# Designs tried in a protein design run: peptides against a protein of PDB entry 4N78. Part 261

Target 1, 186 residues: chain A of PDB entry 4N78
Amino acid sequence: HFQVICRLLGYQGIAVVMEELLKVVKSLLQGTILQYVKTLMEVMPKICRLPRHEYGSPGILEFFHHQLKDIVEYAELKTVCFQNLREVGNAILFCLLIEQSLSLEEVCDLLHAAPFQNILPRVHVKEGERLDAKMKRLESKYAPLHLVPLIERLGTPQQIAIAREGDLLTKERLCCGLSMFEVILT
Target 2, 155 residues: chain B of PDB entry 4N78
Amino acid sequence: MAELQMLLEEEIPGGRRALFDSYTNLERVADYCENNYIQSADKQRALEETKAYTTQSLASVAYLINTLANNVLQMLDIQASQLRRMESSINHISQTVDIHKEKVARREIGILTTNKNTSRTHKIIAPANLERPVRYIRKPIDYTILDDIGHGVKW

## One batch from the design tools (peptide; made by RFdiffusion4, then SolubleMPNN)

Design b2_p25_8_s3 (from b2_p25_8, 15 letters changed)
Fold by OpenDDE base, seed 5:
Structure b2_p25_8_s3 (fold): chain B 186 residues (1-186), chain C 155 residues (1-155), chain A 25 residues (1-25)
Amino acid sequence: as target 1 above (186 residues)
Amino acid sequence: as target 2 above (155 residues)
Amino acid sequence: DEKLEELFEYALSRSDEFTREVLDK
């Protein structure tokens, strides 16, 4: 599903969705969640000391239940605050999954473009084969597919410009060094 | 364009008219030859004259047809060339627009990105300078992650 | 092709002349 979403939205669509999600998350954090946290801080016991071990586990539990009774009984915490936290969590997960899916798509695109961009995969060398010889053979095999040099040789100036720009755009992908998720976490 | 216009407006119509006129003239010549043959005391001479006119007439018509055909072919070639040029221009514009759109989209998403921290420490370090142009760090992508995806040629 | 064109032009010119001669009779 996320892969389909990435394909459908493209960079622009993903950007828009991410921006809106960030706004929503910011609004939730700075608004409702912050307010509840402030309220919770006000009702939080000022002094919460560890009960004596002599009370045993049940007594200790009861102690904490008693100290936190007002918080536990705060119905709006469960219905509103936790829901908002879930929404934030979902938004974060969504962003993560979108980024992962986008990265996969970008990697696929890079792989597909590689033969046309003089990017050769590291070939597994069988025992007894020289890596250099194999790489040279591969280079020779794919040399006719190098798009930019081909267009530079045969194309019009306009075509050359487009080819170069296209090549650059193909090479420059987010997965190569950029993260949206890190921005979201900031 | 001037050549095409000349072909369309002058040469081809002119050739068609010439053929039509030739047809009319040939009919007259045929009538003449027929009458001449009937009226002539020397039938052999009349026949030879008719043969000569027939040959000449056929040659004339053949020439007119050939000329017209060549002009039409030339016209079509010019038009085809114009269409190809137009197609090329449209394609160029389309590609330019697409590239532009892609660049815009990438800028938009780029502002929502930061450089991947290579540091092992999960410290969410707020990038101090948000305004740094998102320089694509060309790190070699490990494509091995895709080795299990798809029926790709196991090299 | 040039020779054919010349032949055709010659034939046309003669045809026109002939047509004129025939039409003027």
Scores: peptide ipSAE 0.022, ipTM 0.653, DockQ to the pose 0.005; fails the geometry check
Fold by OpenDDE base, seed 4:
Structure b2_p25_8_s3 (fold): chain B 186 residues (1-186), chain C 155 residues (1-155), chain A 25 residues (1-25)
Amino acid sequence: as target 1 above (186 residues)
Amino acid sequence: as target 2 above (155 residues)
Amino acid sequence: DEKLEELFEYALSRSDEFTREVLDK
């Protein structure tokens, strides 16, 4: 599904969606969540000492339940605050999955373009074969497919310019060194 | 441009008119030949004259058709060439626009990106001893080891 | 042009043959 979304939206559509999601997340964080957090901070026990380990796990749990009873029983926390946190979480996950899907699409595009851009795959050298010889053979095999040199030889100046720009755009992908998700987390 | 215009406005219409006129003239010639044959005392001579007129008429029509056909072909060739040039121009513009749109889109999404902190790839200290590439013997991963872990489907 | 001339000559020859057939009857 995310791959289809990426294909449908393209870079521009993804950018718009991400921007809107960021706005929503910001609104949730700075609005409702912040208010609840402030309220919770006010009602939080000022002194919560770690119980002695001697009480065992159940005793420690009961201790914390008792200390946080007022917070846990706050009905609006469960219904509103946690829901908003879920929404934020979903938004973050959505962004992550979109980025991952986009990266996959970009890699596929790069791979498809590679034969036309003089990018040769890593050649597995069988035992006894020289890497250099195989590489030369591959270069020779794909040389006629090199788009930019071909157009430079046969094309008009305008076509050459477009081909070079297209080649550059094809090579420059987000997956090569950029992350959207890191920006979202910040 | 001038040549195409001349073909469209003068030569081809003129050729068509000439063919229509030729049709009318052929009918008149036929009528003449028929009447001449009937009225002539020398039927052989009249027949020879008719043959001569027929030959001349056919030659004339053939010439007119050939000329018109050539003009039409020339017109079509010129138009085809013009269309190809226009197509090329349109394609160029389209490609330019697409590239521009792509650049804009990339700028927009680029604002939402940061450089991946390439953690300083620890200098893969090439282990001094290039261990001979151990032939990666693809040992088939025996997944049967996992059959006993979890709610595996008992075969 | 040469092909047209040949066609005309052929047509004329056939016309002459037809004329002969009609006259020889």
Scores: peptide ipSAE 0.020, ipTM 0.663, DockQ to the pose 0.004
Fold by OpenDDE base, seed 1:
Structure b2_p25_8_s3 (fold): chain B 186 residues (1-186), chain C 155 residues (1-155), chain A 25 residues (1-25)
Amino acid sequence: as target 1 above (186 residues)
Amino acid sequence: as target 2 above (155 residues)
Amino acid sequence: DEKLEELFEYALSRSDEFTREVLDK
């Protein structure tokens, strides 16, 4: 599903969705969640002493239940605050999955473009064969596929400009060094 | 442009008119040949003359048709070339727009990105002095130290 | 092709001449 979303939206659509999600997350964090956190801090016991070990695990649990009773019984915490936290969590997960899917699409694009951009895969050299000789053969084999040099020789100035710009856009991808998810976490 | 205009406005209409005029002229020639054959005392000569005119008439019509056909073909070739040029122009504009849109999109999404911190694997420089793993002697946690801090409810 | 064109032009010229001769009688 996320791959389909990435293909459908493209960079522009993804950017718009991510911006809106960030706004929503910011609104939730600075608004409702912040208010609930402040309220929780006010009702939090100022002094929480460790009960004696002699009370055993059940007694210790009962002690903490008693101290946190006001927090546990706060109905709005369960209904509103936790729901908002779930929404934030879902937004974060959505961003992560979109970035991962986008990275996969970008890698595929790079791989498809590679033969046309003089990007050759590293060939597995069998023991005893010179890597250089194999690479030269590959270079020679794919040389006619180099799009930009071909257009520079045969194309109009306008075609050359478009080809160069297209080549640059193809090479420059987010997956090469950029992360959206890291921005969301900051 | 001038050549196409000449073909459309002058050569092709002129050729069509010439063909029509040729039709009317051929009808007159046919009438002449028929009358000449009927009225001539030397029918053999009249027949030979008719054959000559027939051959000439066929040649003239063939020429007119060929010329007209060639002009139409030339017109179509010029129009096809114009369409190809138009297609090329449209494609160029389309590609330019697409590149522009892509650049805008990349700027927009770029604002939402940061450089991946290549976590330099800090080579954990093993401290040269391997402090001998201090044998973790599990000292039993003496929990009695906490006995004085808790409000033990003496039941 | 050039010879055919010349033949056609010759035939056309003679046709015009004949047409003139026939029409002028």
Scores: peptide ipSAE 0.023, ipTM 0.662, DockQ to the pose 0.004; fails the geometry check
Fold by OpenDDE base, seed 2:
Structure b2_p25_8_s3 (fold): chain B 186 residues (1-186), chain C 155 residues (1-155), chain A 25 residues (1-25)
Amino acid sequence: as target 1 above (186 residues)
Amino acid sequence: as target 2 above (155 residues)
Amino acid sequence: DEKLEELFEYALSRSDEFTREVLDK
């Protein structure tokens, strides 16, 4: 599903969605969540000591339940604050999954374009074969597929310019060195 | 442009007119040949003359049709070439616009990105003295030692 | 093709002459 979304939206659509999600998250964090956190800090017990181990697990639980009674009984915390936190969490997860899906799509595009851009994979050399000879053979095999040099030889100046720009855009992808998710976390 | 205009405005209309005039003239020639054959005392000579005129008439019509056809074909070739040039221009503009849109989109998404922190792979310097792996002898944990510790209900 | 064109031109010239002779009669 996320891959389909990435293909449908493209870079521009993803950017718009991410910007809007960031606005929503910011609004939730600075608004409702901040207010609840402030309220919780006010009602939080100033001194919460660990109960004696002699009370056992049930006694310790009851102790904490009693200390946090006012917080636990705050109905709006369960219904509104936790819902907002879920929304923030979902937004973060959405951004992560979109970035991962986009990265996969970009890698796929790079791999598909590679033979046409003189980008050759490192070939595994079997024992006894010269790496250089194998690479030269591979280069020679794919040389006719090099699009930019072909257009430079046969095309008009305008076509050459477009081909070069297109080649550059194909090579330059976000997955090569950029992260959106890191921006979301800051 | 001048050649196409000449074909459209002068050569093709002129060829059509010539063909029409030829038709009218051929009708007159046919009437002449018929009358000449009826009035001539030498029917054989009149027939031979008619055959000659028929051959000439066919040749003239064939020439006019061929000339007109060639002019029409030339016109179509010029128009096809113009359409191809126009198509090329449209494609160029379209590609330029697409590249521009892509650049804008990339700038927009780029604002939402930061450089990936290349985790400096700290070279784990292997400590020089590999401590001999002390063979962990699993002593069975006797849990019976815990039987006396806790309010476990002795069933 | 050149020979045919020459033949057609010759035929046309003669046809025009004939047409003129017939029309002037």
Scores: peptide ipSAE 0.023, ipTM 0.665, DockQ to the pose 0.004; fails the geometry check

Design b2_p25_8_s4 (from b2_p25_8, 15 letters changed)
Fold by OpenDDE base, seed 2:
Structure b2_p25_8_s4 (fold): chain B 186 residues (1-186), chain C 155 residues (1-155), chain A 25 residues (1-25)
Amino acid sequence: as target 1 above (186 residues)
Amino acid sequence: as target 2 above (155 residues)
Amino acid sequence: DKRLEELFEYALSRADEFTREVLDS
């Protein structure tokens, strides 16, 4: 599903969705969640010491229930605050999954474009074969597929300019060195 | 442009008119040949003259049709060439616009990105002395030792 | 184009008729 979303939206659509999602998250964090956190800090016991082990697990649990009674009984915390936290969590997960899906798509695009851009993979050399000879054969095999040199030889100046720009745009991808998720975390 | 205009406005219409005029002239020639054959005492000579006029008329019509056809073909070739040039121009504009849109989109998403921190892979220096894995012998915890310590109700 | 074809067919038919009349004579 996320791969389909990435393909449908493209870079522009993803950017718009991410920006709006960040606004929503910011609004939730600075608004409702912040208010609840402040309220919780006010009602939080100033001193909460670990009870003696002699009370056993049930006694320790009852102790903490008693100390946190005011927090547990705060109905809006369960219904509103936790829901907002779930929304923030879902937003973070959404951003992560979108970035991962986009990265996969970009890698696939790079791999598909590679033969046309004179980007050759390192080939495994079997015992007894020279790496250089194999690479030269591979280069010769894919030389006719090099789009930019072909257009530079046969095309108009305008076509050459477009081909070069297209080649650059094809090579430059976010997965090569950029992260959206890191920005979301800061 | 001037050649196409000349073909459309002068040569092709002129060729069509010439072909129409040739038809009317052929009818007159046919009438003349018929009357000449009927009135002539030398029917063989009249027949030879008719054959000559027929051959000339056929050649003339063939020439007019060929000229007109060539002019139409030339017109179509010029128009096809113009359409190809227009297509090329449209494609160029379309590609330029697409590249521009892509650049804008990349700038927009780029604002939402930061450089990936290449964590310097600290070379994990393998400790020189591999401590022999002490075989963890799991001694079964005998819980019966605890049977005597608790106030548990012996059912 | 159809009118021209009709005219050609008419001319050919008349030429054939004339040729037949001349040959039968």
Scores: peptide ipSAE 0.021, ipTM 0.650, DockQ to the pose 0.004; fails the geometry check
Fold by OpenDDE base, seed 5:
Structure b2_p25_8_s4 (fold): chain B 186 residues (1-186), chain C 155 residues (1-155), chain A 25 residues (1-25)
Amino acid sequence: as target 1 above (186 residues)
Amino acid sequence: as target 2 above (155 residues)
Amino acid sequence: DKRLEELFEYALSRADEFTREVLDS
């Protein structure tokens, strides 16, 4: 699903969705969640020390239950605050999955474009063959597929300009060193 | 442009008119030949003259048709070439627009990105003294003690 | 093609001349 979304939205659509999600997350964090956190901080016991181990596990549990009774009984915490936290969590996960999916698509695009951009994979050399000789053969084999040089030789000035720009756009991808998810986490 | 215009406005219409005029002239020639043959005392001579006129007339018509056909073909070739040029121009514009849109989109998404920090995973130097992992004997927390406290559905 | 054109032009010119002669007769 995320791959399909990435393909459908493209860079622009993804950007818009991410921006809106960031706004939503910001709104949730600075608004409702912050208010609940402040309220919770006010009702939190000022001094919550670990009870003595002598009380045993049941006694310790009862102690904490008693200390946190007001928080546990706060109905709005479960209904509103936790829901908002789920929404934030979902938004974060969504962003992560979108970025991962986008990166996969970009890598695929780069791999598909590679033969046309004079990017040759390192071929596994069998024992006894010279790597250099194989690479030269591969280079010669794929040389006719190099799009930009081909267009530079055969195309109009306008076509050459478009080809160069297209080549640049093909090479420059987010997966090459950019992260959206890191921005979301800051 | 000038050549196409000349073909469309002058050469092709002119050729069509010439064919039409030729038709009219051929009819007159035919009438003449018929009358000449009927009136001539020397039928053989009249026949030979008719054959000559017929051959000439056919050649003339063939020429007119050929000329007209060539002009039409030339016109079509010019038009086809113009259409190809227009198509090329449209494609160029389309590609330019697409590239521009892509650049804009990339700028927009780029604003939402930061450089991947290759966090040098500090090799967690395992502390030399492997403190014997205190076997955390997970005593199974008997949660049955909590069965009476929660609003569990008493089956 | 040029020879054919010349032949046709010649034929046309003669046809025109003939047509004129026939019309003037």
Scores: peptide ipSAE 0.019, ipTM 0.648, DockQ to the pose 0.004; fails the geometry check
Fold by OpenDDE base, seed 3:
Structure b2_p25_8_s4 (fold): chain B 186 residues (1-186), chain C 155 residues (1-155), chain A 25 residues (1-25)
Amino acid sequence: as target 1 above (186 residues)
Amino acid sequence: as target 2 above (155 residues)
Amino acid sequence: DKRLEELFEYALSRADEFTREVLDS
């Protein structure tokens, strides 16, 4: 599903969606959530000490549940604040999944383009074979597929320029070292 | 362009006119040959003359047709070449526009990106002082503090 | 040039046919 979204939107569409999501998240955080958090901070017990670890996780949970029962039972908190937090959470998850899907698509594109860009995979060397000889054979095998050098030799100046730009755009992908999700978390 | 214009405006129309004129001339030649054969005492000679005129006329028509056909073919070749050049130009423009659009898109999404940082695993530091459990005194929460938040009804 | 030659040969052939028709009549 997310792969399809990535393909349909492309970089431009993803950028627009991400920007709008960030605006929504910002609005939710700075608006309703912040107000509820401030109010909750005012009504929070001044002394909320950690119960002894001897009570175990269930006992500790019950203790906190009892202390915060009145807060948790507040209807507006459940209907508005928690809903907004869900929306923020969903937005974050959406961004993460989009980035992951995009990265997969980009990696696939890079792999498909690799033979045409003189990017050769690491070849497994069997015992007794020289890595250098095998790599040279591989280079020779794919040499005719090197698109940019081929166009530089046979193409017009305009074609050469387009080929070089296309080559650069193919090589420069977000998955090579960029993260959108880290920006969202900040 | 000049060659194409000459073909379209002069050579091809001229060739068509020449063919039309040749048709009228052939009719005259035929009439002449018929009359000559009927009136001639030496029918063999008249026949040979008719054969010669027929051959010449056919050759002339063949030449005119060939010339016209070649001119039409040449015209089509020039037009095809022009179309190919136009197509190439359009393709180049299209590719340039696509590359530009892609660059813009990359810049826009790039603004939303940062360099991948290797997340250092932060060690969870346990709090040093286990605070003694304070007796929980349940104080009623005054929810009127939240009346100014949301769509609450002010009483 | 070859096509023209073929056309001329065709014309000659037709002329010969015409000659035959006239002689056979």
Scores: peptide ipSAE 0.022, ipTM 0.644, DockQ to the pose 0.004; fails the geometry check
Fold by OpenDDE base, seed 4:
Structure b2_p25_8_s4 (fold): chain B 186 residues (1-186), chain C 155 residues (1-155), chain A 25 residues (1-25)
Amino acid sequence: as target 1 above (186 residues)
Amino acid sequence: as target 2 above (155 residues)
Amino acid sequence: DKRLEELFEYALSRADEFTREVLDS
């Protein structure tokens, strides 16, 4: 599903969706969530010491339940605050999954373009074979597929310009060094 | 451009008119030949004259058709060439626009991106002692060790 | 052009044949 979304929206659509999600997240965080957090901070026990381990797991749990009783019984926390936190969480996950899907699409595009851009994979060398000789043979084999040199030889100046720009745009992908998710987390 | 205009405005219409006029003239020639044959005392001579006129008329029509056909073909070739040039121009513009749109889109999404922290791959200093891969013997996690810590429901 | 010439020659030949048939009758 996310792959289809990425293909459908493209860079432009993804950017718009991400911007809107960021606005929503910001609104939730600075609005309702912040208010609840402030309230919770006010009612939070000022001194909550770790119980002694001698009380055992049940005793420790009961201790914390008692200390946090007022917070746990706050019905609006569950219904409103936690819902907003879920929405924020879903938005974050959505962004992550979109980025991952986009990266996969970009890698796929790079791989498809590679034969036409003189990008050759590292060839497995068997024992006794020289890597350089194999690479040279491979280069010679795919030389006729190199799009930019081909167009430079046969094309018009305008076609050459477009081919070079297209080649550059194909090579410069987000997956090569950029992350959206890191920006979203900041 | 001048050649195409001449073909469209003068040569082809003129050729069509000439062909139409030729049709009318052929009818007149036929009438003449018929009357000449009936009225002539020398039927053989009249017949030979009719043959001559027929040959000439056919040759003329053939010439007119050939000329017109060639002009039409030439016109079509010129138009086809113009269409190809126009198509090339449109494609160029389209590609330019697409590249521009892509650049705009990339700028927009680029604002939402940051450089991946290339964690300096700490040189994985291969530990000197290649510890033989200890065969990961999946020791079953004995969860019974946790039985003493939690009120495990003894089944 | 050659094909047209051949067609004309054929037509003329047929016309001559027809004329002979009409005259021989």
Scores: peptide ipSAE 0.019, ipTM 0.629, DockQ to the pose 0.004; fails the geometry check

